Peptides against a protein of PDB entry 9IZ0. Designs and how they scored, part 224

Target 1, 345 residues: chain A of PDB entry 9IZ0
Amino acid sequence: ITCLGSNGHTYKQLVKGGNDDLRQDAVMEQVFEQVNGFLRSYRKTSQRNLSMRTYKVIPLALKTGVIEWVQDTIPLGEYLDSAHKVYHPKEWSLSTCRKLIAEKQMEDLETRLKVYDLVCRHYRPVFRHFFLESYADPVQWFTTQTNYARSTAVASVLGHVLGLGDRHGQNILIDKTSGEVIHIDLGIAFEQGKKLPVPECVPFRLTRDVVDGMGITGVEGVFRRCMEFTLETLRREEDSLLSVLEVLRYDPLFSWLISPLRRMKKQKMQLENFNQPESGNITTDASRDPKIQRNNVSGESEAERAILKVRQKLSSTLSVEASVGELIRIAQDPSYLALMFCGWS

## One batch from the design tools (peptide; made by RFdiffusion4, then SolubleMPNN)

Design b2_p22_4_s1 (from b2_p22_4, 10 letters changed)
Fold by OpenDDE base, seed 4:
Structure b2_p22_4_s1 (fold): chain B 345 residues (1-345), chain A 22 residues (1-22)
Amino acid sequence: as target 1 above (345 residues)
Amino acid sequence: DEALELLKEALKALGLDPSLLD
């Protein structure tokens, strides 16, 4: 829909209806706004304007809602598919890469690593071109690339701490004006991405193209430092962040678990994206997921486990630098990326 | 079309006039 604002400007709004509960997205956006408060209060993060980009979500009745249309954005995956065809027209298509990874999904790690390496050699990073194409002025180029690295660092730390899943290239928007990342479809949080048919094993998305967008310094520049400052801020504000999450513990409408329906929808989308025929022999033993009567007791125990995991991720047992170093290492490890739905781009 | 109808239904369920979207 297009809304006329009281200021005489027209605003596009996305009406989302059907099976997706926008309440979870709205709650996660509220958590991000609180975290943005912490980032503004801390000198090291405030001086760098570190923030998680948010968008307005207005949940309505019956799983309907209005989402702010983020102007001048493109999905990362859409840009990468288009740019790869332009810059590397002799390399493999995204569909070919997906097919090869899917055909080996049930094989051992060694075989999956060989296929991942093969795909990586035939699908090279292109995301650097986003900044080169969009920003002809060197100052704008450097500023937007810096904003991208900063925004990606904040989103990576928050994504890890909150256990955000389903971080594929269609759920990450790039702002064409600022270079900032905008994470959408926040309905897989608190490590529920590990329960997907293709489990998410990385703490956040740090694929070759995500790194390529950071320029010549890659992860060792602005990105690492901004991750460190963000994690330092979140460790300082641990009790404040946990207090925000404790409010969600008592929300009977907040889902700490991936819904079976959302899991099935994501499974179907993954199968369609792999061009795997519906082999009818995936016994939907989803019929044997007991009718978990929403015994209120089970929701509280999952919330408590989720909050405990957040606390564990904020632990000061390792330095900020050591913790960030390990997160960056794991997020780039081929042994994890080879297991992902799209770990090569 | 379906998204607009779903929004009209949601507005009705909220006691709002769905004609606000016409």
Scores: peptide ipSAE 0.000, ipTM 0.277, DockQ to the pose 0.024
Fold by OpenDDE base, seed 1:
Formats: C-alpha cells, structure tokens, sequence
Structure b2_p22_4_s1 (fold): chain B 345 residues (1-345), chain A 22 residues (1-22)
C-alpha cells in the first residue's frame, strides 16, 4: 500500500497478512530501538554511529500488520545469486549447491564437511563486488564498506545476545545507499532457531560472502572492533537490557516459543528448496503431527530461560576481546557452517 | 596490522578520518 505521511510524503508500506506474527517483529524492533539508545549513550559506539538498523512494524491484528517498505534495499541472497552468475558463470548454481548439501543432510559430520568444502570450491565469494559496482568514488566505496562492516558487527552481537534465528540471505537486506544491513522477519528469537528442522548452530551469519563484503581486512578490521565496542556497551547496559526484556515477560501476546505454524512453514520451505518440483501429488498426510507434548512450560518459564540466556551471554567471565574472538571463530567454523541450510555463501 | 595502517594512510590521502577504521 502507499500511505500519505503527516509530512506530505507518500510511503510505500508492505501489508503482511497470514501466519506471520508481526507482533514479535514489532517487539524485537522496540528492543533494537532501546539498544540503539545505549549505543548512542556510549562514546565508543556513538563516535562510530553504531546502530541496529530498524524498520517500522505496526501490528494491526493477530495476523495482519503494516511494515515500512525499506526503500533502496536488496536481499543479500538475491544480490549474491545474481552477482555469482555474473562473476563466476562457470561455477555451480545455488540450486546445485543446495541439492548436494541436502543429499548429505543425514550423513555424518565428516561427510558433510567434505561436501561443504566441495561446494565452497565451486561457489566462490562475490559480495565485495556490491561495493565495487555501486560506488565509483573511492570515498563513497570506503565509507559504504565501513558502514557495512559496522552494521554487520552490531547485528552479529545483537543477533547472538537475543538469539535471533532464521538469518538466511532473504532475511538480511542491504541498504544500497549506506551499505548497512537490515534484519527482517524477527519471529525466531531467543535461540528458537535451534528448534528448526535444520537447527542453527552459529551465533550469527558470518559466511564467506558476509566476510567478503568487509574487504581486504575481513573480520580483523572494523568488524571485530565494532563487535567489541557493541558487546562492551551491552555488558555495561545489562540491567537496562534485562529490564526491557522483563517487560516482555508480562506481555501475554509475546511468544517466547516458535509457533507450530511457523515451524511447519519453515519445514515446508526447507523441504520445497530441496525437492525439485516433481509434479507428484504429495498428499502430505498432516495426520502424524507427533503430539509434541506441549509440556505446559508456562510462557513465563520460557521467558525466564530466555532472559537467563541473555544474562549468561552478557557475562563478564571472559574479556570482550576473548568473547568476540570465540564468537567469530564459532560463526566461521566449517563444522557448524556445513550443518546449515546455506553455510557456504 | 600492516593492511590496517595502509588503509588508514589511504583514508588520510582521501581526506577521510582514519578513525573510521578504529
């Protein structure tokens, strides 16, 4: 839809209707705005303009809301699929890579690592070209690449701390003007991504293409330092962040658990990306929904566990540098990336 | 380290603040 703003400007807005609980997205965006307040208050993060890019989510009803249309953006996965065809036309297609990883999904880690390495050799990183193509001026190129590395660092720390899941290339937008990342579809939080059919094993998305966009220094430049400053700020503001999350504990409308509907939708999307459309009427006999005993873990007990995990991730037991170093190591570890749906790009 | 210093020098040569890399 197009809405006329109070300022006389017309804004495109996306109306989402269906099974997506836009209230979870709206709540997570409110948490990001509070965190952006902390990042603005701390000198080291404020001097670098560190922020989580937000978008306006207005939930209208249980399954309907208006999302701000983020202008001048592209999904990371859409850019990477297009750019890979241009720069590496003799390499494997994304569909070929997905098929090979899928065919080995039930195999041991050693077999999955061999297939992941094979895929990586036939699907090289291209995300550096986003900045080289978009910015002819060296100052704009450098500024935009720096903004990307900074924005990715903030999103990586926040994504880990809040346990954001479903961070695939279609849920990460790139702002073509600033180079900043915008995370969308925030309905998988507080480590509920570990309950997906393909469990998320990494703290955040730090694939080879995500690193390639950081330029020649990769993770060892702006990205690492901005992760450290972001984590230092969140540790300093731990009580403030936990107080914001405690308000959500009392929101009867906030789901601390992945909904069965979202889980089934993601399961179906994962399966549809593995099956070529053979025209067979797979009557998915929906009858054997295993009675996942909804252990009557009160929504309160899941909220308490989620808040406890956030507190544990903000623990000062390790230095900021040691904590960030371990997060970067785990996020790039082939042993975890080989287990993901798309860990190679 | 050396690549970061080269980038800081390149920033200075472009009239940009090298603290953009800090």
Amino acid sequence: as target 1 above (345 residues)
Amino acid sequence: DEALELLKEALKALGLDPSLLD
Scores: peptide ipSAE 0.016, ipTM 0.452, DockQ to the pose 0.013; fails the geometry check
Fold by OpenDDE base, seed 3:
Structure b2_p22_4_s1 (fold): chain B 345 residues (1-345), chain A 22 residues (1-22)
Amino acid sequence: as target 1 above (345 residues)
Amino acid sequence: DEALELLKEALKALGLDPSLLD
């Protein structure tokens, strides 16, 4: 739909209907708005305009809502698939890479590492070309690449601390005007991604293409420093952040568990990327909503466990620099990336 | 032309080879 704002501007909005509960996305956007308040209050983060980019989510009912259509954006995965075909037309297709990783999913780590390395040699990073193509002015190029590294750093720290899962290339938008990242589909939080059939083993997405977009300094520049300042701010505001999360503990509308529907949809998206489209009319007669009695007791114990994990991640046992250094190391470790659905790009 | 020269100067200022744009 297109809405006319009170400011006279037209805003496109996505009406999402069906089985997707948008309440979790709306709550996570509210958490990001509070965190953006902390980032604006602290000198080191405010001087760099550090923020998590947010979008408006209005849940209308249990399974329907309106999402702000973020104008002038592209999904990272859509850009990368197109750019790889242009810049590396002799390399393997994304489908070939996915198939090879998939065929070895049940094998040992050593076999999976060998396949991951093989895929990486036949599918090279291209994301630097986004900035070179989009920004002919050197000042605009440098500004947008800097904004990308800054926004990716904020999103990486928040992704780790809040345990945001499902951070694949279709859930990360790039703003074509600012170069900033926008994370969408926030339905997997508080480490529920570790309960997926393909567990998320990395703290955030820091694949070769995500790093290639940072330019020549890679992680050893704006990105690392902005992660450090973001984590320093979150450690300072620990009690404020935990108080925001405690309000969500008592929200009967918030789900600390991945919904069975989202789990099935993710399993299906994983499987559909593995299988050729067999035109099999699997009439999933999902008509029998089993009244899975939400054992409320399981929700409270998961909420408490989630808040405890946030507190543990904000621990000052290690310096900010040491903590960020370890997070960057783990996020780039081939032993974790080889276990992902798409760790090579 | 002028944008490409400015980009080459920016690459030089970053200690990069301007021939990366050629």
Scores: peptide ipSAE 0.000, ipTM 0.298, DockQ to the pose 0.013
Fold by OpenDDE base, seed 2:
Structure b2_p22_4_s1 (fold): chain B 345 residues (1-345), chain A 22 residues (1-22)
Amino acid sequence: as target 1 above (345 residues)
Amino acid sequence: DEALELLKEALKALGLDPSLLD
């Protein structure tokens, strides 16, 4: 839709309707705005303009809302699919790579590692070209690549701490003006990605293309340092962040669990990629509105476990540098990446 | 139709003119 603002400007807005809880997106955006307050309060983060990019979400009903149309953006996955065809026209298509990973999804780790390595050799990183083709001026190129590395670092730490899942290339937008990342579709949080049919094993998205966009230094330099400063800020504001999450514990409409509907949609999307005609009568008896007997006791116990897990991730048991080093290592580890859903690549 | 009516009601609840969807 296009709305006329009180200022006389027209704003494009995306209307989402259906079974997706846009209230979870709106709540997560409010948490990001609070975290952005913390990042502005500390010299090390404020001097670098570190922030999680936000978008406006107005939930109109439990399953309907208006989302700000983020102008001048492209989905990371859309750019990468197009760029791989242009820069590596003799390499495998993304569909071929996904098929090979999917065909081996139920195999052992050794077999999955061999297939992942094979795919990696025939599907090379291209995301550096986003900055090279979009920004002819060296100052703009350097600035936007720096903004990308900074915003990716903030999103990686915050996404790990809050346990954001479903971080595939269509749920990450790139701002063509600033080079910053915008995370969308926040309906998998608090490690609920580990409850997917193919568990999410990495703390955040740090694929070869995500690293290639950081330029010649990769994860070393701007990205690592900005992760460290972000984690240092979140550790200092632990009690403030936990207090914001405790308010959500008392929101009767907030779901600390992945919705059964979203889990089934992701399961179906994962199974459709396998082309196995499971003749299982999934009688989608869509007529049983499952009276979500939200056993309030089960919701409270899941909220408490989620908050405890956030506190554990903010623990000062390891240095900031050691914690960031381990997160970067795990997020890039082929033994974890090869276990991911074929749509993660 | 039903989704458009829900949107018009939602705009009205926000104090926005529902005719912005016409």
Scores: peptide ipSAE 0.000, ipTM 0.275, DockQ to the pose 0.022

Design b2_p22_4_s2 (from b2_p22_4, 11 letters changed)
Fold by OpenDDE base, seed 4:
Structure b2_p22_4_s2 (fold): chain B 345 residues (1-345), chain A 22 residues (1-22)
Amino acid sequence: as target 1 above (345 residues)
Amino acid sequence: DEALKLLEEALKARGLDPSLLD
C-alpha cells in the first residue's frame, strides 16, 4: 500500500498477513530506537553516526500488520546466491551446500566440521563484489563499505545483547544506497534462537561473506572499533536499557518465549530449504501434538531470566576490547559455524 | 531443553566451555 504522511510525503508500506505476530518486531524496533538515542548521546558513537537501522512496524491485529517498505534494499542471501553464480560458476550451488550440511546434521562435530570445511572450499566468499559492482566512484565505494562495517558492528553488539536469533541471509537486508544492514523478522529474541530445531550457537552472524563485505581489513578495521564503541555505550546506559526492557515485562502482548507455532514454522522452513520442491502433497497431518512437557515456567520468570541475561552480557568483568575480541572469535569459530543452518556464507 | 542439552554435551565433548551458551 501507499500512505500519505502528515508531512505530505507518500510512503510505501508492506501489509503482512498470516501467522506472523508483528508485536515482537514492533517492540524490538522500539528498543532499537531507544538504543539509537544512547548512541546519539555518546560522543564516540555519535561522531561515527552509529545506529541500528530501524523501520516502522504497526501491528493491526494478532496476525496482521503494516511494515515500512525499506526502499533500495536486497536480502543478503539473495545477493550472495546471485553473486556466487556469477563469480564462481564452477563452485557448488547453495542447494548442494545446504543438502550436504543437512545430511550430516545429526552426526558428531568432527564429521560436521569436515563437511563444513568441504563446503567452504567449494563455496568461496563473494560479498566484496557488492561494493565493487554497485559503486563505480572510489569515494562512494569506501563510504558504503565503511557504513556496512559500522552498521554490522552495531547490529552485532545489539544482536548479542538482546539475544536476536534467526539471523539468516533472508532476515538481513542490505541498503544499496548506504551499504547499511537492516535486520528484519525480529520475533526471535532473548536467546530463543537456542530453542530452534537447529540451535543458534553464535552471538551474531559473522560468516565468511559477512566478513568479505568489510574489505581488506576484515574484522580488524572499522568493525572491531565500532563494536567496542557500541558495547561501551550500552554498558554506560545499562540501567536505561534495563528500564526499557522492564516495561516489556508488563506488556501482555509481548512474548518472551518463542511460540510453538513460530517454532514449527521455522522447522518447516528449515526442512523445505533442504528439500528440492518435490511436488508431493505433504498433507501436514497437524495431529501429532508432540507432548512437549509444558514446563509452566511463568512468562514473568522468563522475562526476569531474559533481563538477567542482558545484564550479564553488559557486565564490566572483562574490558570492552576483551569482550569484543571474544565475541568476534566465537562468531567466526568453525566449531560453532559448522553447527549452524548456513554458517559457510 | 533437549536441543540445548545436546548442544551443551556437544560443546563439552570438544573442551569448549558450555557457559558460552549460558
Scores: peptide ipSAE 0.000, ipTM 0.197, DockQ to the pose 0.037
Fold by OpenDDE base, seed 3:
Order: sequence, then C-alpha cells, then structure tokens
Structure b2_p22_4_s2 (fold): chain B 345 residues (1-345), chain A 22 residues (1-22)
Amino acid sequence: as target 1 above (345 residues)
Amino acid sequence: DEALKLLEEALKARGLDPSLLD
C-alpha cells in the first residue's frame, strides 16, 4: 500500500497478513534500537557510527502488520544472481549449483565437501562489483564499502549473540546509498533455526560473496575490527542487554518457540531453494492450528535457555579478539558452508 | 597485516586518507 503521511509525503508500505506474525520482527527491531543506544554510548563504536540498521514494523494483530518499505535497497541474493550472469556468463547457473547441492544433501560430509568445492569452482564471488559499478567517485566507493563492512560486522555479532542464524540472500538488503546491510524477516531468533530439519550451523552469513564485498582485505580489515568493537560494547553492556531480554521473557506477545507456521514456511523455503519437486500432498490444512497447549512451562524454560545462551556468548572467558577470530573461522568453515542451502555465495 | 597494507596503498594511490580504515 501507499500511505499519505501527515507531512504530505507518500510512504510505500508492505502489508503482511494471514500467517506472518510480525510481533517477533517488531521485538527484534526494538532490541536492535537498544543495542544501537549502547553502540552510540561507547567511544570505539560511536566514533565509527556503528549501528544495526533497523526498519519500522507495526504489528496490527496476531498475524497482520505493516512494514516500512526500505527505499533504495536491493536483496543481496537478487544482486548476486544478476551479477554472476553478467560477470561470469560461462559459469554455472544458480539453479545448477542448488540442484547439485540438493542431490547430495543426504550424503556424508566428505561427499558434500567435494560437491561444495566443485560448485565454488564454477560459481565465483562477484559482490565486489556492486561497489565498483554503483560508485564512480573513489571517495563514495570507499565510504560505501567501509559502511558495508561495518554494518555487516555489527549484524554478524548481533546475529550470533541473538541467534538469528543463517540469513539467506533474500533476507539481507543492501542500501544502494550507504552500502549498509539491512536484515529483514527476523522471525527466527535465539537459535530456533537449529530446531529446523536442516539445522542452521553458522553463527552468521559469511559466505564468499559476503566477504568479496569487503574488498581486498576481506575479513581482516574493517570487518574484524568492527566485530571486535561491537562485541566489546555488548560485553560491557551485558547486564543492560540481558535486562532488555528479561522484559521479553515476560512479554505474552513474544514467542521464545518457533511457531509451527514459521517452521513450515522455512521448511518450504528450504525445499524451494533446493528445487526439490513437491513431494505429495502435505495438506497444509493450516486451519487446524492445533491448540498445542503452550505449556507456559515450556516457553519459560526456552526463554531462560535463550537468555543463558546470550550470557554464554557474551562471556569474557576468551578475549574479544579470540572470540571474534573463532566466530569468523566457524562462519567461513567449509564443513558448515557445505551443509547450507547456499553456502557458496 | 599484508592485506591492510595493500588497502592503505590502494587508498593512498586514490588520494584517500588511510585513517578512514578502522
């Protein structure tokens, strides 16, 4: 829809209805605004203007809401699919790569690593070209690439700490003006992605194309340092962050459990990403919301486990540098990337 | 370290301030 604001400006808005519970997204955006407060208060992060990019989510009902249309953005996955066709027209199609990974989904890790390596050889990174083609001015090119690395670092730390899991390329927007990343569809938090039939194993998305966008330094430049400063800020503000999450523990509108509907939606997206033929009539009689007795005890125990995991991720047992180093290593590990739906891009 | 130096050189070659590297 397009709404006329009281200021006379027209705002494009996305109305979601039916089965999309926007309350989770709205709550995660509120958590990000609190974290952005911490990032603004700490010298090392404030001097770099480090923030998680947010967007407005207005939940109207249990399954209906309005989302801000983020102007001047493109989905990362849309850009990459287009750019690969332009810059590497002799390489494999995205559909060919997805098919080969899917055909080996049930095989052992060694076989999946061989197929992942084969796909990687026939589908090379291109995301560097976004910055080269979009910004003719060298200062703008450098500024936007720096903003990309900074925003990706913040999103990666927050993604790990809050357990957002793997973010597929359609759930990451690139701001064409700033180069910053915007994470959308925040329906899976607190490691609920690990409860999927194909578990999310990476702490955040750090694929070859995500790294290629960082330029010549890859992860060893702005990205690593901004991850370190972000994690240092979150460790400093641990009690403040945990207090924000404890408020959500008692929020009757927040679900610490993945909804059956969101689980099914993500399972469908996973199957579609693999071009698996629709195996038979799973009659999604979505009308029978089984009154799974939300045993309040199960929700409270999941909230407590989620908060405990956040505390564990903020632990000072390892240095900030060692913790960030391990996160970067795991996020780039072929043993995890080969298990993903699109770990090569 | 080496990648950072290469970037600093690439920035200097473009007349950009390497202090913009975090």
Scores: peptide ipSAE 0.020, ipTM 0.323, DockQ to the pose 0.013; fails the geometry check
Fold by OpenDDE base, seed 5:
Structure b2_p22_4_s2 (fold): chain B 345 residues (1-345), chain A 22 residues (1-22)
Amino acid sequence: as target 1 above (345 residues)
Amino acid sequence: DEALKLLEEALKARGLDPSLLD
């Protein structure tokens, strides 16, 4: 839809309806704004303008809401598919790679690693070309690549701490002006991604293309340092962050669990993404809402577990550098990436 | 279409004019 603002400007907005409870997305955006407050208050993060990019989410009714259309963005996965066809026209298609990984999804780790390595050899990273194509000025190129590495670092730490899942290339937008990442579709949080049919085993998305966008230094440059400063800030503000999450514990509108409907939709999309790449508006008319008796007791116990997991991730038992080092290692580990739906790109 | 109808209904339920949606 296009809305006319009181200022006379037109704003494009995305309307979501049917089965997506945007209340979770709206709550996660509120948590990100609080975290952005902490990042602005801390000298090491404020000097680097570290922030999680946010967007407005307005839940209107059960399963209906309006999302701000983020202007001048492209989905990472859309760019990567197009760029891969241009730069590597003799390599395998994304559909071929997806098919090969899926055909082996029930096999042992050794077999899955062999297929992952095979896919990686026939589908090389291209995301560095985004910056080279989009920014002819060397200063703008360097600035935008730096902003990308910074924003990816913030999103990686915060995504790990909050247990954000479903971080595929269509749920990560790239701002074509700033180079910053914008995470969308926040309905998989607090490690609920581990409950998906293909469990998410990585703390955040740090695939070969995500790293290729960081330039020649990869993770060892701006990215690692910005992860460290972000984690240091979140550890310092642990009590403040936990207090924000405790308010959500008592919000009767917030669901700490993935909705069965959202889980079913993600299952269908994982199955259908084998057959058609098109962003078709699949109006899944799943009109039979079984009256899920909300056992309130189950929600409180899941909230408590989620908050405990956040506290555990903010533990100072390891140094910031050691914790970030381990997160980067796990996020790039082929033994985890080979288990992912799309771990090669 | 269905998402637009749900939005229009949600706007009406809030006393907002659905004609604000183009």
Scores: peptide ipSAE 0.014, ipTM 0.380, DockQ to the pose 0.025
Fold by OpenDDE base, seed 2:
Structure b2_p22_4_s2 (fold): chain B 345 residues (1-345), chain A 22 residues (1-22)
Amino acid sequence: as target 1 above (345 residues)
Amino acid sequence: DEALKLLEEALKARGLDPSLLD
């Protein structure tokens, strides 16, 4: 839709309806705006203009809302699929890579690592080309690549701390003007990604293409330092962040748990993405909307567990540098990436 | 289509004019 603003400007908006509860997205965007306040207040982060890119979400009903249309963006996964065909036309297709990983999903870690390595050798990173082809001016190229590394660092820390899931290449937009990342579809938070049919094992997305976009230094330099400054800010503002999350404990509309319906939807999309034939006997008796007796007791217990996990991730037991170093290590570890739905790109 | 209908219903429920959806 296109809306006319009170200022006389027209704004494109995306209408979502049917099955997606945008209230969770709206709440996460509110948390990001509060965190952006902390990042603006702290000298080390404010001097670098560190922020999580946000977008407006207006939930209208239980399953309907309006989302800001983010101008001049492309999904990371869309760019990578196109660019890989251009720069590596003799390498394997994304569908071939997905099939090989899926065929070995039930095998041991050693077998899965061998298949992951094989896929990685036949599907090389290309995301560096986004910056090289889009920005002919060296200053603009360097600035946008730096903005990408900064934005990815903030999103990685926040994604870890808040336990954001479902961080596939279609849920990460790249701003073609600034080089910044925009995370969308925030409906899987507080480590609920571990409850997906393919469990999420990494703290954030730091795949080979995500690293390739950082240029010659990879994770070393801008990305690592911006993660450190972001985590230092969040540790300093721990009580403020926890107070924001405690408000959500009392929101009767916020879901601390991934719904069975959302799990089934994700399972179906995963099966479709693997080109696996529907084994016909999943009668999705969608008619049993289980009256999730929102036993208020179960929601409160899961909220308390989520807040406790955030507090644990903000713990000062390790230095900021040691904590960031471990997060970067785990996020790039083939032993975790080989278990993921698309850990190679 | 279905998303547009749900939006029109949500606008009506808020006392907003659905004709604002172009």
Scores: peptide ipSAE 0.007, ipTM 0.358, DockQ to the pose 0.024

